# Ledger of designs, part 6: peptides against a protein of PDB entry 6J07

Target 1, 107 residues: chain A of PDB entry 6J07
Amino acid sequence: GQRGWFCGSVSQDLRQFWVAEGGTISDPRAADFLFSCDASHPDTLRIYQSLDYIEDNATVFHAYYLSAVANAKIKNSVALGHFILPPACLQKEIRRKIGSFIWEQDQ

## One batch from the design tools (peptide; aimed at target 1 H82 L90)

Design b1_p11_1_s1 (made by RFdiffusion4, then SolubleMPNN; from b1_p11_1, 6 letters changed)
Fold by OpenDDE base, seed 1:
Structure b1_p11_1_s1 (fold): chain B 107 residues (1-107), chain A 11 residues (1-11)
Amino acid sequence: as target 1 above (107 residues)
Amino acid sequence: KDIEIVREAIK
């Protein structure tokens, strides 16, 4: 199974898609995947401040990944790694070196 | 988390 936690910044539609695809919703400590749409949201900030995250045992992903999966033309063509959501303090430098994030390109 | 981890994941 796939256990996911969702920041309050994530829409109910994306949460429902996760469940429709066979996922379950859990607290952050039990979750296998952590989804957020806002690195500055208080829920996400608490993840970044947690021991699991600081010790590199947790990763936050942008929930736009779920939208990309829902709209993918080829099954399994969406790479989860492209949707890592780092803390805001790192994003400027990342954009400078590797370009804009995928979730920003459709804006 | 650091930039190197992000680079490795998305390359």
Scores: peptide ipSAE 0.030, ipTM 0.620, DockQ to the pose 0.136
OpenDDE base, seeds 2, 3, 4, 5: peptide ipSAE 0.025, 0.025, 0.025, 0.025; ipTM 0.610, 0.602, 0.596, 0.599; seed 4 fails the geometry check

Design b1_p11_1_s2 (made by RFdiffusion4, then SolubleMPNN; from b1_p11_1, 7 letters changed)
Fold by OpenDDE base, seed 4:
Structure b1_p11_1_s2 (fold): chain B 107 residues (1-107), chain A 11 residues (1-11)
Amino acid sequence: as target 1 above (107 residues)
Amino acid sequence: DAIQIVLEAIK
C-alpha cells in the first residue's frame, strides 16, 4: 500500500522524497495515496470527477504533507488527516467551520 | 518506509 499518484502541481522534490522513503509512483487507479497541491489543477479535477472519488473510495491529500513530514523532528507527529484536500467548491464552507487549512497557514 | 509514515500519521 505504498503506491502514490501525484498531480502535475506537485514538485519533483516531493515525489522524490516519497520514493526515497520507499514509495512508488503509479497511476491514480492503482494508487494507494493521491497527492496534489492544487484542487483546481486539471489532474486533480479528474480525480474528483472519478467514480472512486464520487463513491467516497478515494481521498486526495495536499502534498505539503510530505514537506511537513520531511521537515519534522518526529515524522509521525504530522497527521495526514489534516492534509485532506477537498474540491475547491467545498473549501470555503470548510474554512468557515475549521479555519484555514494547514498548508495555507504555513505558506 | 512510506507505508509506516502514512499509517502512523493517520492515528
Scores: peptide ipSAE 0.065, ipTM 0.682, DockQ to the pose 0.052
OpenDDE base, seeds 1, 2, 3, 5: peptide ipSAE 0.061, 0.058, 0.023, 0.060; ipTM 0.695, 0.697, 0.584, 0.694

Design b1_p11_1_s3 (made by RFdiffusion4, then SolubleMPNN; from b1_p11_1, 7 letters changed)
Fold by OpenDDE base, seed 2:
Structure b1_p11_1_s3 (fold): chain B 107 residues (1-107), chain A 11 residues (1-11)
Amino acid sequence: as target 1 above (107 residues)
Amino acid sequence: DAVKIILEAIK
């Protein structure tokens, strides 16, 4: 599907890119993809607390993925799996095992 | 295409 939900932390530019590429914007329950730039934003926290997420029927991705796709002519590759945005309470342990998240490296 | 860019990036 082409339906995306966006946390309030995501810029209008990235939303516009999604739509320009043929995507639509919907509520979280109808969305095929969930995008956020902030795991601590209230919108994203509500996703993590939802039944769909708790039952592993939903995944939140960092919206920087869309920026990476838009600039893919410079980047060698873009893998969606590298942009999974976990809850803040898990991020420290994940960084310990696999290193800093890709969206943190150029900031 | 939104679906296309997602699918290509999952490979």
Scores: peptide ipSAE 0.032, ipTM 0.668, DockQ to the pose 0.050
OpenDDE base, seeds 1, 3, 4, 5: peptide ipSAE 0.031, 0.023, 0.030, 0.031; ipTM 0.661, 0.577, 0.650, 0.658

Design b1_p11_1_s4 (made by RFdiffusion4, then SolubleMPNN; from b1_p11_1, 5 letters changed)
Fold by OpenDDE base, seed 4:
Structure b1_p11_1_s4 (fold): chain B 107 residues (1-107), chain A 11 residues (1-11)
Amino acid sequence: as target 1 above (107 residues)
Amino acid sequence: KEVEIILEAIK
């Protein structure tokens, strides 16, 4: 199935959308997708500190992906890869190379 | 490097 974990920083509306689209919500160890809106949130930090993440067996995505999917006019037009949420310590360098993240462009 | 992997996935 499509199992997702959600950081406490993610709104209930986005969680509900995930479920409405056929997803289920699970603990991070069982989840196929990890969603967060804040790389500095304690929940997300625990993911970054986990062995699964350190060994590159886990990826955190910004939950704004779900909002983009919900509002997309073209099916499958939203690329999940554009919503990878890296640890805060890496974001400055990434922004320098590719610009602001998608979820920051309306801030 | 991790940054390079992320950049490749995002671009």
Scores: peptide ipSAE 0.030, ipTM 0.596, DockQ to the pose 0.142
OpenDDE base, seeds 1, 2, 3, 5: peptide ipSAE 0.027, 0.027, 0.027, 0.027; ipTM 0.597, 0.603, 0.608, 0.606

Design b1_p11_2 (made by RFdiffusion4)
Pose (drawn by RFdiffusion4):
Structure b1_p11_2 (pose): chain A 107 residues (1-107), chain P 11 residues (1-11)
Amino acid sequence: as target 1 above (107 residues)
Amino acid sequence: EVDYFVEKFKE
């Protein structure tokens, strides 16, 4: 049983794969998986500003997780953690902090 | 918050 919803800014291909394969597939408003290909001004904001996100009851995953699984053998591997999709206001700094050298570590 | 995601992505 895997319920999941997709923001408006998600390729139909990814939705089709979700429908085709996985646990028992359903796609309600709340659901169990929160997928998006965007974090700027799409329906995804409605997750980031929910009390569930604040209370650690919601994590948005990039919908390309489904693309990675579709290109994996079946469903094995492809850990979720790699597809955490944080708010866009954070992404600029997340990339720099990760990409910076050890002699920099600016903060 | 940024450091939280940095730690997670480095793990």

Design b1_p11_2_s1 (made by RFdiffusion4, then SolubleMPNN; from b1_p11_2, 8 letters changed)
Fold by OpenDDE base, seed 4:
Structure b1_p11_2_s1 (fold): chain B 107 residues (1-107), chain A 11 residues (1-11)
Amino acid sequence: as target 1 above (107 residues)
Amino acid sequence: KVDRYVALKLA
């Protein structure tokens, strides 16, 4: 199954949706997907500081992805890549290149 | 590292 880790910033509703869709919840080391709603949350910061992340073997996604999936009319129409949550220190530069993040726009 | 995010967004 798909294993996900959730930052404390993620609501129980989104966690429950993940499980309802067949996912399981695990620690970040075992997880295939890392979800957060706050790049500055201590849980997420620990991810960014981890060896896996530093070596580009981990990616944090904004949990709003799950909300977008839940509301999507067509399955698989929501691109996970649009929900990459970068460290706070990189966000301004990224916005200059690709615009505001999707979770800031409201779908 | 910024390029990584840009690339993933455009993929």
Scores: peptide ipSAE 0.244, ipTM 0.792, DockQ to the pose 0.506
OpenDDE base, seeds 1, 2, 3, 5: peptide ipSAE 0.243, 0.242, 0.243, 0.239; ipTM 0.793, 0.791, 0.793, 0.791

Design b1_p11_2_s2 (made by RFdiffusion4, then SolubleMPNN; from b1_p11_2, 7 letters changed)
Fold by OpenDDE base, seed 1:
Structure b1_p11_2_s2 (fold): chain B 107 residues (1-107), chain A 11 residues (1-11)
Amino acid sequence: as target 1 above (107 residues)
Amino acid sequence: LVDKYVELKLA
């Protein structure tokens, strides 16, 4: 099964969707996927400061990915790589290279 | 660091 950790910034609805799709919820050390809706949330900041993240063994994804999956017309059509949530200090330069983040396009 | 995220998105 897929193990996920959720920042406090993620709604209960998205957490419930994860479980409904067969996922389980775990602590960040055991999780295969880390979800957040806020790079500046204290929970997410602790991930960015962890050794796993610093050593490039962890990735944080924006939880909007789960909403996109729920609304997808074609199964498996949503690319997880489009939902990587980088630290706030890197986002401006990343936007210059790849454009606005997908979760920002519905603003 | 920036390249990491760009590469992951394009992978």
Scores: peptide ipSAE 0.219, ipTM 0.777, DockQ to the pose 0.438
OpenDDE base, seeds 2, 3, 4, 5: peptide ipSAE 0.212, 0.215, 0.222, 0.219; ipTM 0.775, 0.776, 0.778, 0.775; seeds 3, 4 fail the geometry check

Design b1_p11_2_s3 (made by RFdiffusion4, then SolubleMPNN; from b1_p11_2, 7 letters changed)
Fold by OpenDDE base, seed 3:
Formats: sequence, C-alpha cells, structure tokens
Structure b1_p11_2_s3 (fold): chain B 107 residues (1-107), chain A 11 residues (1-11)
Amino acid sequence: as target 1 above (107 residues)
Amino acid sequence: EVDKYVALKLA
C-alpha cells in the first residue's frame, strides 16, 4: 500500500482521490509520500523543519500531482519528480533554472 | 542549494 500524509492545504477531493486509488492516510513519519499545496502552510513548514527532511530522508510533493494523474489516466505519463514542492525560500532560484512549476502553469 | 530539487525534476 501507499501511505500518504496531507497538509491542511490539500483539498478533501484530492485526499479522497488518493484513498480511492488505494492509498492510505498516515502521519508524516510513517508516510511514503508527503503532499502539500502550500509551502508556506504551517503543516508543510513543520515538515521542512523536521530532522527527516533536513537529512534528505523526506520529500514534499505538490498535491496537484494527484490531479494530473486523475486527468492523464495513462500509466507512467505523469512524472512524480516534476511535482516536488521545495521550501518557499528556494522556489525563485529553482524557477530560474528549470522554469515555472507545473502546478503554476495552468494559472 | 537547490540541486536536489532540480535533479528530481529532471530525472
């Protein structure tokens, strides 16, 4: 099974999709996937400040990944790596290197 | 340092 943690910034619809696809919802320490829609949300900030994250043992993904998967419905068509959600303080520099984040492109 | 984030996206 796939265990996921969700920031409070993630809609209930996306959480429900995760569960519908066979995922379970867990605390951050037990989760295999950490989802957020807001790098500045207090829940997400606590992840970034955690020892697991600082030691590169955790990665936060933008929950828009789940929406992309729902719409694509093609195996391996959505790359999880495109949805990493870095801390807010790093996002500007990252955008200069690789362009706007995929969750920002439809805005 | 943003290398790990760039690497994940380009993988």
Scores: peptide ipSAE 0.330, ipTM 0.823, DockQ to the pose 0.406
OpenDDE base, seeds 1, 2, 4, 5: peptide ipSAE 0.329, 0.329, 0.328, 0.327; ipTM 0.822, 0.821, 0.821, 0.820

Design b1_p11_2_s4 (made by RFdiffusion4, then SolubleMPNN; from b1_p11_2, 6 letters changed)
Fold by OpenDDE base, seed 1:
Structure b1_p11_2_s4 (fold): chain B 107 residues (1-107), chain A 11 residues (1-11)
Amino acid sequence: as target 1 above (107 residues)
Amino acid sequence: EVDKYVELKLA
């Protein structure tokens, strides 16, 4: 199974999609996937400050990944690695190296 | 500092 945690910034629709696809929702410590739509949200900040994250044992993903999966034309064509949500203080430097984040390209 | 994020995206 797939256990996921969701920041309060994530819509109920995306949470429901996760469950509809066979996922379950758990606390951050038990979750295999951590989803957020806002790196500055208090829920997400607590993840970044956790020992698991500091020790590189946790990764936060932008929940837009779930929307991309829902709309994908080919199964398994959406790469999770493209949806890593880093702390706000690192995003400018990351954009210089890999370009704008996928969730920012909808504008 | 940001290498891990770059590496994860390219993996």
Scores: peptide ipSAE 0.310, ipTM 0.813, DockQ to the pose 0.390
OpenDDE base, seeds 2, 3, 4, 5: peptide ipSAE 0.304, 0.310, 0.310, 0.307; ipTM 0.810, 0.814, 0.813, 0.812

Design b1_p11_3 (made by RFdiffusion4)
Pose (drawn by RFdiffusion4):
Structure b1_p11_3 (pose): chain A 107 residues (1-107), chain P 11 residues (1-11)
Amino acid sequence: as target 1 above (107 residues)
Amino acid sequence: EVDYYVEQFEE
C-alpha cells in the first residue's frame, strides 16, 4: 500500500509510472509519498507550510525518484534519501555548502 | 535547516 500525490509541476510520465507499478497505488490529497518536480511556487508549498512538515511528518521527494526506479532493474536500490526535495529558498545554500572545498566551508 | 540537508545528502 503506497498512496502518493503529485504537484501540478510533475511530468505525466512520472505519474503514469506511479500508477503502473509499486505497492497498491492510490493518489489522495494526504497520501504516504509526497512527490514534486518543483519547490518554488507550485502546489508543493502547501506541504512545506503545513504543520506536518513543521512537525517532521512530511518530506517532499523529487518525482524523478520514479524515473530512477523506472531505469533501475525493478524497485531495488534507488534510496529515497537522494531525492529529498527541500524548499527552494534553501537549495542555493545547500548546493554551495556541499560543493565547497574543505579549505572554504563558509558559514 | 541548511546544515540538516547538507548532512542528509553527504550521508

Design b1_p11_3_s1 (made by RFdiffusion4, then SolubleMPNN; from b1_p11_3, 7 letters changed)
Fold by OpenDDE base, seed 4:
Structure b1_p11_3_s1 (fold): chain B 107 residues (1-107), chain A 11 residues (1-11)
Amino acid sequence: as target 1 above (107 residues)
Amino acid sequence: LVDKYVALKLA
């Protein structure tokens, strides 16, 4: 099964979509996927400070991924890798290399 | 650290 953790910054609608698609919601330690809409939210900051994250065993994704999946014309056409949400302190440097994030473009 | 995000984005 696919277990997901959600930052408090993620809407209930996106959480419900996750469950409707067969996912379950769990604590971050048990989760396979970590979703957030705000790298600066306290919940997300705690993830970035965790040992799992520091040792590259965890990745935070922007929950806009779920919205993109919901609206996709072709199943499996949305690449999860495009929705990695890095810590705020790294985002400017990352944007210099790959451009603006998808969730920023569509807002 | 930055490179890992770049690599995943381009994958």
Scores: peptide ipSAE 0.246, ipTM 0.789, DockQ to the pose 0.346
OpenDDE base, seeds 1, 2, 3, 5: peptide ipSAE 0.244, 0.244, 0.246, 0.240; ipTM 0.786, 0.789, 0.790, 0.786

Design b1_p11_3_s2 (made by RFdiffusion4, then SolubleMPNN; from b1_p11_3, 6 letters changed)
Fold by OpenDDE base, seed 1:
Structure b1_p11_3_s2 (fold): chain B 107 residues (1-107), chain A 11 residues (1-11)
Amino acid sequence: as target 1 above (107 residues)
Amino acid sequence: LVDKYVELYLK
């Protein structure tokens, strides 16, 4: 499906792109995709604290994925798995293993 | 703990 939830940290431009590409916007429980730009935002924290997330039934993606898709030269060349947004408490250890996150590289 | 994330980032 193409139902997405958006943290308040995500710009209206990215939300509009999602809709323009055929997506719909829903509450977190109904959403197939959860997008955020800030792991520390209260909206995102509520996701991390939810039973669905604790039981590994939910995944939060950085909304920069949508920007990458919009700017991709080759269709389907952007891997969603590269844009998983982990809780803040895990990010430092992850960076030690993979380097900077993709959404941090152009900053 | 972080392995599931690392595996996805490296694909």
Scores: peptide ipSAE 0.544, ipTM 0.910, DockQ to the pose 0.414
OpenDDE base, seeds 2, 3, 4, 5: peptide ipSAE 0.542, 0.542, 0.541, 0.540; ipTM 0.909, 0.909, 0.909, 0.909

Design b1_p11_3_s3 (made by RFdiffusion4, then SolubleMPNN; from b1_p11_3, 6 letters changed)
Fold by OpenDDE base, seed 3:
Structure b1_p11_3_s3 (fold): chain B 107 residues (1-107), chain A 11 residues (1-11)
Amino acid sequence: as target 1 above (107 residues)
Amino acid sequence: KVDEYVELYLK
């Protein structure tokens, strides 16, 4: 199934799109996908501090992925892996290597 | 762990 958890940093529009596409909203423990727009948001921080995340059983994705999917012209052209949202403490070093995150490129 | 993320972003 498509069970998703959303950080409070994610807009209602993106949440509504998720539901419109057949997704459901659940708590982080039951969710298959964790979405956030802010690695520093308290909701997201709780994920990073959870046992599931520490044990590599959880991944946080930037919710901009949903916007990219909504605007995609080619089916399956949006790679979810490109939207992994890392903890804030890792972002600077990652950005130095990749240039910028996808969700930042049009900002 | 940074390299793990980089691999995913460049994949």
Scores: peptide ipSAE 0.627, ipTM 0.928, DockQ to the pose 0.389
OpenDDE base, seeds 1, 2, 4, 5: peptide ipSAE 0.627, 0.625, 0.625, 0.626; ipTM 0.928, 0.928, 0.928, 0.928

Design b1_p11_3_s4 (made by RFdiffusion4, then SolubleMPNN; from b1_p11_3, 7 letters changed)
Fold by OpenDDE base, seed 1:
Structure b1_p11_3_s4 (fold): chain B 107 residues (1-107), chain A 11 residues (1-11)
Amino acid sequence: as target 1 above (107 residues)
Amino acid sequence: KVDEYVALYLA
């Protein structure tokens, strides 16, 4: 099964969807996937400051990915790579190069 | 760091 960690910024609905799809919820050290909706949330900041993240052994994804999966017309059509959530201090420069993040396009 | 993320989005 897929193990996921969730920042406090992620709604209970998205957490429940993860479990309904067969996922389990774990601490960040044991998780295969780390989900957050806020790069500035204290929970997420602790991830960015961890050795695992600094050594490129961890990736944080925006939890909107789960919403996209839930609403996808074609199964497996949602690319996880589009939902990587970078630290807040890097987002402006990244956005200049790739455009708005996918989770910002439905604002 | 920025270019590393950009590469991931374009992969």
Scores: peptide ipSAE 0.670, ipTM 0.938, DockQ to the pose 0.435
OpenDDE base, seeds 2, 3, 4, 5: peptide ipSAE 0.670, 0.669, 0.670, 0.669; ipTM 0.938, 0.937, 0.938, 0.938

Design b1_p11_4 (made by RFdiffusion4)
Pose (drawn by RFdiffusion4):
Structure b1_p11_4 (pose): chain A 107 residues (1-107), chain P 11 residues (1-11)
Amino acid sequence: as target 1 above (107 residues)
Amino acid sequence: EIEIIKEMIDE
């Protein structure tokens, strides 16, 4: 049983794959998986500003997780953690902090 | 990298 919803800014291809394969597929408002290909001004904001996100009961994953699984053997591998989709206001700093050299570590 | 992303979200 894997319930999942998609923000408006998600390729229909990814939705189709979610419908085709996985646990028992359903796509309600709350659901178990929260997928998006955006974190700026789409329906996804409604997750980031929910009490569930604040209380660590919601994590938004990039919908390309489904693309990675579709291009994997079946469902194995492809760990979720790689597709954590944080709020866009954080992404600029997340990339810099990760990409910076050890002699920099600016903060 | 995932640990840093999580730390940033927690901050």

Design b1_p11_4_s1 (made by RFdiffusion4, then SolubleMPNN; from b1_p11_4, 6 letters changed)
Fold by OpenDDE base, seed 2:
Structure b1_p11_4_s1 (fold): chain B 107 residues (1-107), chain A 11 residues (1-11)
Amino acid sequence: as target 1 above (107 residues)
Amino acid sequence: SIKIILEAIKK
């Protein structure tokens, strides 16, 4: 699918890029991909509390992935899995084990 | 195309 949901923390430019590349924007329940720039934003928090997420049927990705794809001529392969955005309560432990997230390195 | 990239990753 190509349906995406966007947290209010995501810029209009990235939303427009998604649509320009053939994507559509939908509500979280219908979306194939969930994008956010802030794990602490109220919109994203509601996703983490939803049954779909709790039952591991949904994944939130950092919208910086779209920016990385837009600049793919400079960067080589862009792996979606590296842009998984976990809840804030888990991020500290993840950073301890594997280092800072990609979106934190070039911002 | 983002669609092509995302669909390939989902495979």
Scores: peptide ipSAE 0.032, ipTM 0.637, DockQ to the pose 0.048
OpenDDE base, seeds 1, 3, 4, 5: peptide ipSAE 0.032, 0.030, 0.031, 0.031; ipTM 0.638, 0.623, 0.633, 0.634

Design b1_p11_4_s2 (made by RFdiffusion4, then SolubleMPNN; from b1_p11_4, 4 letters changed)
Fold by OpenDDE base, seed 5:
Structure b1_p11_4_s2 (fold): chain B 107 residues (1-107), chain A 11 residues (1-11)
Amino acid sequence: as target 1 above (107 residues)
Amino acid sequence: SIDIIKQMIKE
């Protein structure tokens, strides 16, 4: 199954899409996927500070991934890895090396 | 940060 946790920064529409696609919503400890739209949101910060995340057993993804999936003709054509949401303090360095994040390009 | 970059490129 697809168990997801959602930061408060994620819209209800995206949450509903997740459920409509067969996903369930759970607490971050039980979740297989962690979604956020804001690396600086208190909910997301708590994830970054958690032992699971520090030990590299958790990954936060930008919820824009769900929008991309919803708009894609081929559901499997969207690469989840492109939507990893790192802590804000690391984003500038990543942008210098890879370029702007996907969720920033159409804004 | 480099590990995250590698993961982003890999997938």
Scores: peptide ipSAE 0.041, ipTM 0.694, DockQ to the pose 0.136
OpenDDE base, seeds 1, 2, 3, 4: peptide ipSAE 0.038, 0.025, 0.033, 0.037; ipTM 0.678, 0.618, 0.667, 0.676

Design b1_p11_4_s3 (made by RFdiffusion4, then SolubleMPNN; from b1_p11_4, 5 letters changed)
Fold by OpenDDE base, seed 2:
Structure b1_p11_4_s3 (fold): chain B 107 residues (1-107), chain A 11 residues (1-11)
Amino acid sequence: as target 1 above (107 residues)
Amino acid sequence: SIEIILEAIKK
């Protein structure tokens, strides 16, 4: 699918890029992909508290993925799995195991 | 398109 939901933390530029590349914007229940730039934003918190997410039927991705895709001529590869945005309460333990997230590094 | 990229990564 090509339906995306966007947290209020995501810039209008990235939303426009999504649409320009053939995507549509929908509510979280209908979306195929959920994008956010802030795990602590109220919009994203509501996703984490939803039944779809709790039942492991939804995944939130950091919208920086879209920026990486837009600059793919410079980057040799863009792996969607590296842009999974977990709840804030889990991030410290994840960083301990695998290091800082890609969106926290130099761009 | 983004859709093509996303679907390819899921494979």
Scores: peptide ipSAE 0.032, ipTM 0.629, DockQ to the pose 0.049
OpenDDE base, seeds 1, 3, 4, 5: peptide ipSAE 0.030, 0.029, 0.030, 0.030; ipTM 0.624, 0.613, 0.620, 0.620

Design b1_p11_4_s4 (made by RFdiffusion4, then SolubleMPNN; from b1_p11_4, 3 letters changed)
Fold by OpenDDE base, seed 5:
Formats: sequence, structure tokens, C-alpha cells
Structure b1_p11_4_s4 (fold): chain B 107 residues (1-107), chain A 11 residues (1-11)
Amino acid sequence: as target 1 above (107 residues)
Amino acid sequence: EVEIILEMIKE
């Protein structure tokens, strides 16, 4: 199974979609996937400050990934890597290199 | 840190 953790910034609808697709919800330490909609949310900040994250053993993804999967006509066509949510302090630099994040484009 | 993130995105 796929275990996911969700920041408080993620809607209940996206959480429910995760479960409907066969995922389970767990604490960050047990989770294989960490989802957030706000890099500045206290929940997400705690992840960035964790030893697992600092040692590159954890990755935070923007929960918009789940919306993209839900709307995708072809399953497995959505690349998870495009939804990496970096700390707020790094986003401007990354955006200069790759352009606006996917979750920012539809807004 | 940025380099690692960029590496993951381009994969």
C-alpha cells in the first residue's frame, strides 16, 4: 500500500481521493508520500525541519498532484516529480530555472 | 539542496 501524510493545508476532498485510490493516511515518519498545499504552513515547516528531510530522506509534494491525477485522462501520465514542493525560501530560485510551478499555472 | 530538487524534477 501507499502511505501518505497530509498537511493541514490540504483539503478533505483531496485526502478522500487519496484513500479512494487505495492510499492510507499515516504520520509523517511512517508515510511514503508527504502532501502539502503551503510550504509556509506550520505542519509543512516541521517536515522541512525534521532530520529525515534534512538528510534527504523525505520529499514534500504539492497536493495539487492529486487533483491532476483525478483529472488525467490517462492514468500514470502525471509525473510526481513535477509537484515537488520546496521550502518557501528556495522557490524563487527554482522558479527562475524551471518557470512557474504547475500548481501556480492554473490560477 | 536546490540542485537535488532540480534533479528530481527533471527525472
Scores: peptide ipSAE 0.206, ipTM 0.801, DockQ to the pose 0.135
OpenDDE base, seeds 1, 2, 3, 4: peptide ipSAE 0.205, 0.202, 0.199, 0.202; ipTM 0.800, 0.797, 0.796, 0.797

Design b1_p11_5 (made by RFdiffusion4)
Pose (drawn by RFdiffusion4):
Parts: C-alpha cells; sequence; structure tokens
Structure b1_p11_5 (pose): chain A 107 residues (1-107), chain P 11 residues (1-11)
C-alpha cells in the first residue's frame, strides 16, 4: 500500500510509472509519498507550509526518484534519501555547503 | 554526508 500525490509540475511519465508499479497504488491529497519536480511556486508549497512539514510528518521527494527506479532493475536499491527535495529557498546554500572545499566551509 | 547536510539545513 503506497499512496502518493504529485504537484502540478511533474512529468506525466513519472505519474504513469507510479500508477503502473509499486505497492497498491493510489494518489490522494494526503497520501504516503509526496512527489514533486519543483519547490519554487508550485502546489508543493502547500506541503512545506503545512503543520505536518513543520512537525516532521512530511518530506517532499523529487519525482525523479521514480525515474531512477524505472531505470533500476525493478524496485531494489535507489534509496529515498538521495531524492529529498528541500524548499528552494534553501537549495542555493545546500549546494554551496556541500560543494565547498574543506579549506572553505563558509558559514 | 550530503543527505546529512540537507537534513541539517532543513532543520
Amino acid sequence: as target 1 above (107 residues)
Amino acid sequence: EAEEIIKEMIE
């Protein structure tokens, strides 16, 4: 049983794969998986500003997780943690902090 | 490591 919803800015291909394969597939408003290909001004904001996100009851994953699984053998591997999709306001700093050298670590 | 940093930033 895997319920999941997709923001408007998600390739139909990814939705189709979600429908085709996985646990028992359903796609309601709340659901169990929160997928998006965007974090700027799409329906996804409605997750980031929900009390569930504040209370650690919601994590948005990039919908390309489904693309990675579709290009994996079946469903194995492809850990979710790699597809955490944080709010866009954070992404600029997240990339820099990760990509910076050890002699920099600016903060 | 990268995932840990992402989580720390989100917190």

Design b1_p11_5_s1 (made by RFdiffusion4, then SolubleMPNN; from b1_p11_5, 5 letters changed)
Fold by OpenDDE base, seed 1:
Parts: sequence; structure tokens; C-alpha cells
Structure b1_p11_5_s1 (fold): chain B 107 residues (1-107), chain A 11 residues (1-11)
Amino acid sequence: as target 1 above (107 residues)
Amino acid sequence: KAIEIVKEAIK
């Protein structure tokens, strides 16, 4: 499917890009993909607290991935795995080990 | 399409 859920932190432009590329927008339980720009936003926190997420059946991606795809000069050059958005409680340790997240870096 | 790229990346 092509159903996406979007946190309130995601801009209307990125939502429109998703739809323009053939996607639809749905609630988190029906969604195939979960997008957020803020791990501390109440919408995203509810995802992290859900049974689907706790049982490792859901993944949240940073919506900046869509912007990166839209601007990519080489097709298929943007790796979705680099845009996994973990809970805030894990981010400090991740930054210590592998550096700042890609959405925090200047392109 | 961007959505197709997403699907392929998580297969």
C-alpha cells in the first residue's frame, strides 16, 4: 500500500508531495508508513507509546526523507534507513556513537 | 516515484 500517516510537525508541502507521488493519508493504524519531523511532538509520542511500536511492528521515519528524495539528482540515491526517527531518549546516545542525524546536517 | 523508492528501501 501507499498509505502514510503524518505527525502534525510535518509541513503541508511534504504531505502534498506524498499525495502528488501517488500516496494517500491515513490514521497510524491503517498507515504503511509513519512520518514525523519531531520525536517530542505529542502525535509522535503517541506512536512510540502504542503497542504496535513497542512490539516492534512499526517504524517512524523523519519526513525530511521526502524532501531529500524530491531534491535528489541521482535516482534511488537516498537511503531510507538513514531517516529512522528514534525516541528522544535514545538520540543522545546514538549521536555519541555515530554522529548527528542526517536531517540535522547541512546538505 | 518517491513512494516506490520507499517501498523498495524497506523490502
Scores: peptide ipSAE 0.033, ipTM 0.665, DockQ to the pose 0.056
OpenDDE base, seeds 2, 3, 4, 5: peptide ipSAE 0.032, 0.031, 0.032, 0.032; ipTM 0.661, 0.661, 0.662, 0.673

Design b1_p11_5_s2 (made by RFdiffusion4, then SolubleMPNN; from b1_p11_5, 6 letters changed)
Fold by OpenDDE base, seed 3:
Structure b1_p11_5_s2 (fold): chain B 107 residues (1-107), chain A 11 residues (1-11)
Amino acid sequence: as target 1 above (107 residues)
Amino acid sequence: KEIEIILEAIK
């Protein structure tokens, strides 16, 4: 099963979609996927400060991934890797290299 | 995939 943790910044609709797709909701330590909509949210910051994240055993994804999946017309057309949510302090540099994040383009 | 590689490298 797919276990997901959700930052408080993630809407209930996206959480419900995760569950509807067969996922379960768990604490960060047990989760296979960590979702957030705000790198600066206290919940997300705690993830970035955790040993799991520091040791590269955890990755935070923008929950907009779930919205993209919900709207996708082609199976497997949405790449999870494009939705990695890095700490806010790194985002400006990343944008210079690859452009705006996908979740920012559709806002 | 290139985006993923870059993001992981900068993380």
Scores: peptide ipSAE 0.030, ipTM 0.619, DockQ to the pose 0.343
OpenDDE base, seeds 1, 2, 4, 5: peptide ipSAE 0.029, 0.026, 0.029, 0.029; ipTM 0.617, 0.597, 0.616, 0.618

